# Peptides against a protein of PDB entry 7AE7, part 131

Target 1, 321 residues: chain A of PDB entry 7AE7
Amino acid sequence: KVYKDLREFLEVLEQEGQLIRVKEEVNPEPDIAAAGRAAANLGKNQPAVFFEKIKGYKYSVVTNVHGSWQNHALMLGLDKNTSTKDQFYELNRRWDKFPVPPNVVKREAAPCKENVIDKDINLFEILPLYRINEQDGGFYISKASVVTADPEYPDDFNKLNVGTYRIQVKDRDRVGIQALAMHDIAVQLEKAEAENKPLPIAITIGNNPLVTFMASTPVGYNQNEYEFVGALQDGVPMDIVKSDLYDHLYVPAGSEVVLEGHIIPRVRTVEGPFGEFPGSYSGARLQCEVKIDRITHRTNPIFENLYLGIPWTEIDYLMAL

## One batch from the design tools (peptide; made by RFdiffusion4, then SolubleMPNN)

Design b2_p18_7_s2 (from b2_p18_7, 5 letters changed)
Fold by OpenDDE base, seed 2:
Structure b2_p18_7_s2 (fold): chain B 321 residues (1-321), chain A 18 residues (1-18)
Amino acid sequence: as target 1 above (321 residues)
Amino acid sequence: SLDELLAKATTPSEVVEV
């Protein structure tokens, strides 16, 4: 089975008994993180947790979407009881189908374009933001697929990068992003900053689960993550759409929320601390800052966010394959 | 239920500063 978006995957998780739907109103803190930790502590068959109503917010949150081997099997369209060994075998078999080029759909066919915000941008109106861990220095977007291009080769689709980065909310229309030297985004940012130019960026939230998986999987600088998504879909292309602000950036057609903007050149601001995947806080550091210039989103967007802490949590499953 | 899930929760703050 292939999924067009997060919603089709959540439907399958629910049908397979791998999703807990919370219909009662919850407090964003501590209830979301507490439920994420509780789900992780089950040790096996860890479900996604979907919160329909969050106090003080309009929209829903889902967490722990990739938080088990059962959810990974279902992501691959396999039986939920498929062994980790057989999942790995199937993943490798499909990997050899690379490249499978995506379909570029028209704007009117892309669900991520249903709504537009181009003025008075406020991330808190679109995303039910919360602290993932109590000692986090702010609200984090921990499961975004971030799209950037090589500023020297903006039309080279093979250099289009889709990665997962630590993103702290800094203001209504600003986020901090951790661009480590080992990440492809750091190479692209260095080129932009050498010329004192902004780096165009699209931060996509709530995707096809294989997009999120590939954004968390290191690939070569000249390899497009969307072409691997098509390979992992057993040769079925994924659907992408052109961003609204940039002709050279393409986003998943089914994204719940797309934050379009730019990394401000040569600006660094304090980011962190944040509770990392080993169950330890990284110290506060000077990190890049993104200005959000436009938002597109689905009607009633779902905020997909990661729970992380002492292993094993969702991030450990994303990194294990 | 949420209550049943939360009854399995430990403290959400299981992250240690290193």
Scores: peptide ipSAE 0.086, ipTM 0.668, DockQ to the pose 0.036
Fold by OpenDDE base, seed 1:
Formats: C-alpha cells, structure tokens, sequence
Structure b2_p18_7_s2 (fold): chain B 321 residues (1-321), chain A 18 residues (1-18)
C-alpha cells in the first residue's frame, strides 16, 4: 500500500485498530499532551490519537501517528504485525531503489492548494496550537517537513532539502526555527545570509507518512528526500507541487498545511525552552526567525504534531531506523 | 475512549530539566 497523503494513512490506521478517534471537544492543554503520553505508555500497539474538536479552534489535531512499530509497518504498507527485523530488511531493500523521482503535479491537482491565505496571516486560525509539554516556552510545530533549497543552485533539484526542525510559534505570522550547523538548512541559510537575502522556505504539515519519515532521516546534501520517498514506496513516485511563492521549492501535493515564507536574514530571536528527545528540556536560545508570507491548506486541515518525552515516544520510532 | 486513554497517563508532561 502507498499513501498519497496523511488522510489515507489515518484511514488505514483506523481500519487496523491503530487510531483512537476522539469526537468530544477537548482542551488543547493538557488533554492533547496527556493523551499523547498515555498512548506512548501503552508500550506496544501505540495508536495515533485523532482529536476532531479542540476548544477555541476550528480544526483537528492528530498525534502519535508514527508512535509504534505497528504504525511503522503500516507506513511501509506491510502487515501491522511485521517484525522489526522484517521491517528493517524491507526498508533496506527499498532504499536501494533510490533515486525514484517524484511526479510534479499541476496546482489544480494538489490538495494542499484548496485554500489560500495571503493576507492577515494568523497561524492560530489554521493550526490548533498547544504546548506539547508543560514547561515548553510556547507552542511548537514538531512534525513539519521543511523545504529549502541551495540559493546558489536553486534549480538543482538534488540540493532541495526536506528536513524536520524544531519550530516555535512566535507570532501570528512568525515562527522560530532551529537550524543546527550540521543540517543542510544551515548551509543554505549561511549562503543566503552572506548576501543579506531571505532564505525561501516552505514549512509543510500533515504529510504522507514516508515524507515525514524521510524528513527525519539524514541524507546527503546532494540527495533529494522525495526521491527516497519514492524508493520507500517500492518504486512508486510521490506527488509534489510547486510552491506558490517560489519556482524552485516543491512541496508534497497532499500536505494538510503549507506555510510559505522566508527566514529573515541575520535575525535571531529567543526560542525555547522545549521538551526534546530523550525527555529533557533544551534551554532557551537565539534561533532563526521565519516570516510566514502565504498559507495554503486543505479544507478542514489536520494539524499533525508529535508528542515527545521520555522514551519511547513517537520521535524515537522516527529515528529508530 | 479518551477517558480510558487519559486514565493511563501519568502526567501531561514527562520531561525533565537538564
């Protein structure tokens, strides 16, 4: 089985008994984090938790999507009871299919383009934001696949980077992003900042589960994560679409929400603290700041976000292979 | 159910300061 988007995966998780659907209205705090922790604490067969209604918000949240070996097997389109060894074997077998180039779909064929917000941007209107852990310094987007390119080689598709980064919401239209020197985004940002130019960015939320997996998996600077997604789909290309603001950035066609904007050059603002892997707080630091300039989203967008804390949580499963 | 799930939660946050 190959998934075009998060929704197709959530449907399979629900069919396989690996999703808890919460239909009653919940408080964003503490209910989402409490449920995420409770799901992780099951130790096995940890389900996704889908919150249909969140007090004060219009849209839904899903957490713990990758939070078990069963969910990981299903992500690979395998039987949920496939052993970790067999999952690893199959992952490696499929990895050898790299590169599998993605399909570029037309804008009108991309679900992520169903709605556009290009003025009066307010992230709180689109994302049901909450603190993942009690002592978090703010609201975090913890499971975004962040798309950037080499500003010197914008047309080199092999240098397109899709990565997962710590993102704190700073304002209605601003987020802090942790770009560590070892990450490809930091190399790209350095080039932009040398010229005092913004770095174009697309922060994509609620993706095909293999996109999220690959965004969390380090690859070479000259390797495209989307071409690995196609490999992990056993040779089936994934669908991407051109971003609205930038000709050189491509986003997953099925993303629930796409935040398009730029990293502000030579600006650093306080970000954190945040409860990270392995269940410790990373302190407040000066981090990069992104201005959100445009949002595209699916109708009734699902905010996919991590719960993370003392192992094993969803992040541990994303990094385990 | 949510209540059954929440009953298994030890805390909304299991992160320690380092």
Amino acid sequence: as target 1 above (321 residues)
Amino acid sequence: SLDELLAKATTPSEVVEV
Scores: peptide ipSAE 0.176, ipTM 0.752, DockQ to the pose 0.036
Fold by OpenDDE base, seed 5:
Structure b2_p18_7_s2 (fold): chain B 321 residues (1-321), chain A 18 residues (1-18)
Amino acid sequence: as target 1 above (321 residues)
Amino acid sequence: SLDELLAKATTPSEVVEV
């Protein structure tokens, strides 16, 4: 089975017994994190947790989407009871299909383009933001697939990077992004900053689970993550669409929310702390700042965010493959 | 409560309540 978007995957997770739906209104803090921890305690078959109603917000949150081996099997379109060994075998078999180029769909065919916000940008109107950990210095977008290109080779699709980075919300239209020197985004940013130019960016939230997986999987700088998604879909291309602001950036057609903007050159602001691991807080650091210039989103967008709490965390599963 | 959240959740039939 292949998924076009997060919604198709969540439907399968629910059908397969791998999604808990919370229908009552929850407080964003502490209920989301608490319910995630409770779901993690349900044993080896850790379900995703979908919160339909969040106090003070219009839209839903889902967490722990990649939080179990069953969820990973289903992500690969396998039986949920597929052994970890067989999942790895199938992953490796499909990996050899790289590259599988994506389909570029028309704007009108892309669900992520259903709604546009191009003025009075307010992230809090679109995303049910909450502190993941009690000690977090702010609200984090922890499971975004961030799209950037090489500013020297913007038309080189092989240099289009889709990565996962720690993102702290700073203001209504600003986020801090952790671009570590080992990340492809840092290479691209260095090139832009050398010329004192903004780096174009699209922060995509709520994707096809294989996009999120590949964004969290290190690949070569000259390898496009979307072409690996097609490989992991057993040779079925994924659907991408051109960003609204940039001709050279493509986003998943099915993204729940797309934040389009730019990394402000040579600006650094305090970011953190964030509880990346249980009992481990990364201190406050100077990080890059992104200005959000445009939002596109699906109607009733789902905010997918990382579950963090007790081991095994969702990140442990994402890194284990 | 967390227990109330879990109790009101549509638990899929295969989630073994421990």
Scores: peptide ipSAE 0.127, ipTM 0.628, DockQ to the pose 0.018
Fold by OpenDDE base, seed 3:
Structure b2_p18_7_s2 (fold): chain B 321 residues (1-321), chain A 18 residues (1-18)
Amino acid sequence: as target 1 above (321 residues)
Amino acid sequence: SLDELLAKATTPSEVVEV
């Protein structure tokens, strides 16, 4: 089975008993984190947790989407009881199909384009933001697939980077992003900042689970993550669409939310702390800042966010494949 | 309680259009 978007995957998770739906209104804090911990305590078969109603917000949250080997099997379109060994075998078999070029769809065919916000940007109106950990210095977007390009080679699709980075919400239209020197985004940012130019960026939230997987998987600088998604779909191309602001940035056609903007050159602001691991907070650091200039989103967008709880967390599963 | 949160969690048999 191949999934076009997060919604098709959540439907399968629910059908397979790998999704818990919380229908009652929850408090963003501490209920989301508490329910995530509770789901993690259900044993090896950890379900996703979908929160339909969040106090003070209009939209839903889903967590722990990649939080089990069963969810990973389903992501690959396998039986949920497929052994880890057989999942690895199938992953490796499909990996050899690289590259599988994506389909570029028209704007009108892309669900991520259903709604547009181009003025009075307010992330809190679109994303049910919460502290993942009680001691976090703010609200984090922890499971975004961030799209950037090489500013020297913007038309080279092989240099288009889709990565996962720690993102702190700083203001209504500002986010801090952790671009570490080991990340491809840091190479691209360095090139832009050398010329004192903004780096175009699209922060995509709520994707096809294989996009999220590949965005969390290191690949070569001249390898496109979308071409690996097609390989992992057993040779079925994924659908991408041009960003609204940038002809050279392509986003998943099915993204729940797309934040389009730019990294402000040579600006660094305080980011953190964040509880990346249980009992371990990263200190406050100076990080780059993104201005959000445009949002596109699906109607009733689902905020997919990472659950950081007791090991094994979904991050451990994302890194284990 | 966490148990109360779990008790409020349902696996709906009906696909709610998300």
Scores: peptide ipSAE 0.162, ipTM 0.607, DockQ to the pose 0.020

Design b2_p18_7_s3 (from b2_p18_7, 6 letters changed)
Fold by OpenDDE base, seed 4:
Structure b2_p18_7_s3 (fold): chain B 321 residues (1-321), chain A 18 residues (1-18)
Amino acid sequence: as target 1 above (321 residues)
Amino acid sequence: SLDELLAKATRPSEVVLV
């Protein structure tokens, strides 16, 4: 089984008994985080938790999508009871199929292009934002697949990076992004900042689960994560579409929300504290700032976000294989 | 259900990282 988008995966999770659908209105705090922690604490068969109604917001949230070995097996299109060993062997077998180039679809065929916001941008109108842990310094986007390119080689598709980074919401149209020196985005940003140029960026939310998996998996600087997604789909290409603002950036065609913008050169603002994957808070740091210039989104977009804390949580399953 | 899921949480502090 191959998934075009998050919605096809959520349907399978629900069919397999690996999704809790919450139909009653919830408070964004503490209910979403409390449910994420409680789901993680089940120890096995940890379901996704889908919140249809969030008080004060228009759209839905889903969490814990990758939060179990069962969900990980289903992501690979395997039986939910496939052993971790067999998942590992299958992952490695498919990895050797790299590269599998993506299909570039037309704008009119891409679900992420159904709606456009190009003025009066307010992230709070599109994303039901909440604190993931009580002591977080703000609202975080924790499962975004962030697309950037090498500014010296913008047309080199092998240098197109799709990564997962900690993103704090700073304003209606501003986010802080943690770009550490070991991340490919930091190399690309250094090149842009050397010339005092903005770095083009597309922050994609609510993707095909293998896109989210690959965005969380380190690959070589000259390896494209989308070509690994095709490999992990057992040789079936994924669908991508050109971004609206940038000819050289491609986003998953099925993304729920795409935030298009730029990293502001040589600007650093306070970001954090944030509860990290070891179960400890990081201190506040000066981090990069992104201006959001355009949003495209599916009708009734689903905000996919991650709960993280003391292991094992969803992030540990994303990083385990 | 949400209530059944939340009933498995033993402490409100389980959502706070230590």
Scores: peptide ipSAE 0.262, ipTM 0.810, DockQ to the pose 0.031
Fold by OpenDDE base, seed 2:
Structure b2_p18_7_s3 (fold): chain B 321 residues (1-321), chain A 18 residues (1-18)
Amino acid sequence: as target 1 above (321 residues)
Amino acid sequence: SLDELLAKATRPSEVVLV
């Protein structure tokens, strides 16, 4: 089985008993984080937790989507009881199918284009933002697949990077992004900043689970994560669509939310603290700042976000396999 | 249920300061 989007995966998780649907209204804090921690604490068969109603917000949140070996098996379209060994075997077998080029779909065929916001941008109207841990310095988007290109080679599709980065919401239309030197985005940003130019960016939220997986998996600078998604789909191409602002950026056609904008060159603002994957807070640091210039989103967008804390949590599963 | 799930949580978040 392959998935076009997050929604098809959530349907399978629910059918397989790997999703808890919360229909009652919850408080964004502490209920979402508490439920994420509780799900992680089950130790096995950890379900996704889908919150249909969040106090003060219009849209839903899902967490812990990758939070178990059972969910990983289902992501690969395997039986949920497939051993970790057999999951690794199958992943490695499929990895050898790289590259599997994505299909570029028309704008009209891309669910992420159903709605557009190009003025009066307010992230709080689109995303049910909350603190993942009690002492987080703000609201984090922790499970985004961030699309950037090489500004020197914008038409080189092999240099199109899809990565997961720590993103703090800074204002209605601004986010801080942690671009570590070891990440491909840092190379691309360095090139842009050398010329004092903005780096075009698309922050995509709520994707096909293999897109999120590949965005969290380091690959070569000249390797496109979408071509690995097709490989991990056992040779079935994924669907991508051109971004609205940038001819050289392509986003998953099925994304729940796409934040299009730019990294402001040579600007750094305070970001953090944030509770990181070891279960410890990283201190506040000066980080890059992104201006959001356009949003596209599905009707009734689902905010996919991870819970992270003392291992093992969802992030540990994303890093393990 | 949510209540049954939340009953498994020891804390809303389990992160330590370094």
Scores: peptide ipSAE 0.178, ipTM 0.790, DockQ to the pose 0.035
Fold by OpenDDE base, seed 3:
Structure b2_p18_7_s3 (fold): chain B 321 residues (1-321), chain A 18 residues (1-18)
Amino acid sequence: as target 1 above (321 residues)
Amino acid sequence: SLDELLAKATRPSEVVLV
């Protein structure tokens, strides 16, 4: 089984008994985090938790999508009871199919383009934002696939980076992003900042589960994560679409939300604290600032977000293979 | 159910400030 988008995967999770649908209205805090922690604490068969109604918001949240070995097997289109060993062998077998180039679809064929916001941008109108842990210094987007390119080689598709980074919401149209020196985005940002230029960015939320997996998996600087997604789909290309603002940035065609903008050169603002994957808070730090210039989104967009805390949580399953 | 899930929710584990 291959998934075009998050929605097709959530349908399979629900069919397989690996999704809890919460139909009652919940409070963003503490209910989402509490449910994420509780799901993680089941120890096995940890389900995704889908919140249809969130007090004060219009749209839904899903968490713990990758939060189990069963969900991981289903992501690979395998039986949910496939052993971790057999999942590993199948993943490696498919990895050898790299590269599988993506299909570039027309704008009109891309679900992520159903709606456009190009003025009066307010992230709170599109994303049901909440604190993942009580002592977080703000609202985090923890499961985005962030698309950037090499500013010296913008047309080199092999240098297009799709990565997962810690993102704090800073304002209605601004986010802080943690770009550590070990990340490919930091190399690209350094090149842009050397010239005092903005780095074009597309922050994509609610993707094909293999896109999210690959965005969390380190690859070579000259390797494209989308070409690995096609490999992990057993040779079926994924669908990408050109961003609206940038000819050189491509986003997953099925993304629930795409935040298009730029990293502001040579600006650093306070970000954090944030509850990290070991179950410890990192202190406040100066981080990069992104201006959001345009949003595209599916109708009734699903905010996919990570619950993280003391292991094992969803992030541990994303990084396990 | 959500209630059954939440009943298993441990308090947010003591997040150690590091």
Scores: peptide ipSAE 0.169, ipTM 0.732, DockQ to the pose 0.035
Fold by OpenDDE base, seed 1:
Structure b2_p18_7_s3 (fold): chain B 321 residues (1-321), chain A 18 residues (1-18)
Amino acid sequence: as target 1 above (321 residues)
Amino acid sequence: SLDELLAKATRPSEVVLV
């Protein structure tokens, strides 16, 4: 089975008994993180947790989507009881299908384009933001697939990068992003900052689970993550759409939310602390700052976010392959 | 249910400062 979007995957998780639907209103804190930790602590068959109603917010949150081997099997369109060994075998078999070029769909065919916000940007109106761990220095977007390109080669689709980065919300229209020197985004940012230019960025939230998986999987600088998604879909291309602000950036057509903007050149602001994947806090650091200039989103967007802490949590399943 | 899940929750605060 191939999934067009997060919603199709959540439907399968629910059908397979791998999703808890919470219909009662919850508090953003501590309820979401508490439920994420509780789900992780089940040790096996860890479900996604879908919160339909969050106090003070308009939209829903889903967590722990990748939080088990069962969910991982389902992501690959396999039986949920497929052994880890057989999942690895199938992943490797499909990996050999690279490259599978994506389909570029028209704007009118892309669900991520259903709604547009181009003024009075307020992330809190679109995303039910919360602290993932109690001592987090702010609200984090932890499962975004961040799209950037090489500013010297904007038309080279093989240099389009889709990565997962630590993102702290800093203001209504600003986020901090951790661009480590080992990441392709840091190479691209260095080129932009050398010329004192903004780096175009699209921060995509709530994707096809294989997009999220590939965004967390390191690939070569001249390899496109979307072409691996098509390979992992057993040769079925994924659907992408051109960003609204940038002709050279393509986003998943089915994204729940797309934050389009730019990394502000040569600006660094305090970000953190954040509870990291080892179950330890990474301290506050000076990080890059993104200005959000445009939002596109699906109607009733789902904020997909992970819980992370002492292993094993959702992030460990994303990084295990 | 959420309550059954939360009853299994350890405190979200299991992240240790290093």
Scores: peptide ipSAE 0.168, ipTM 0.763, DockQ to the pose 0.036

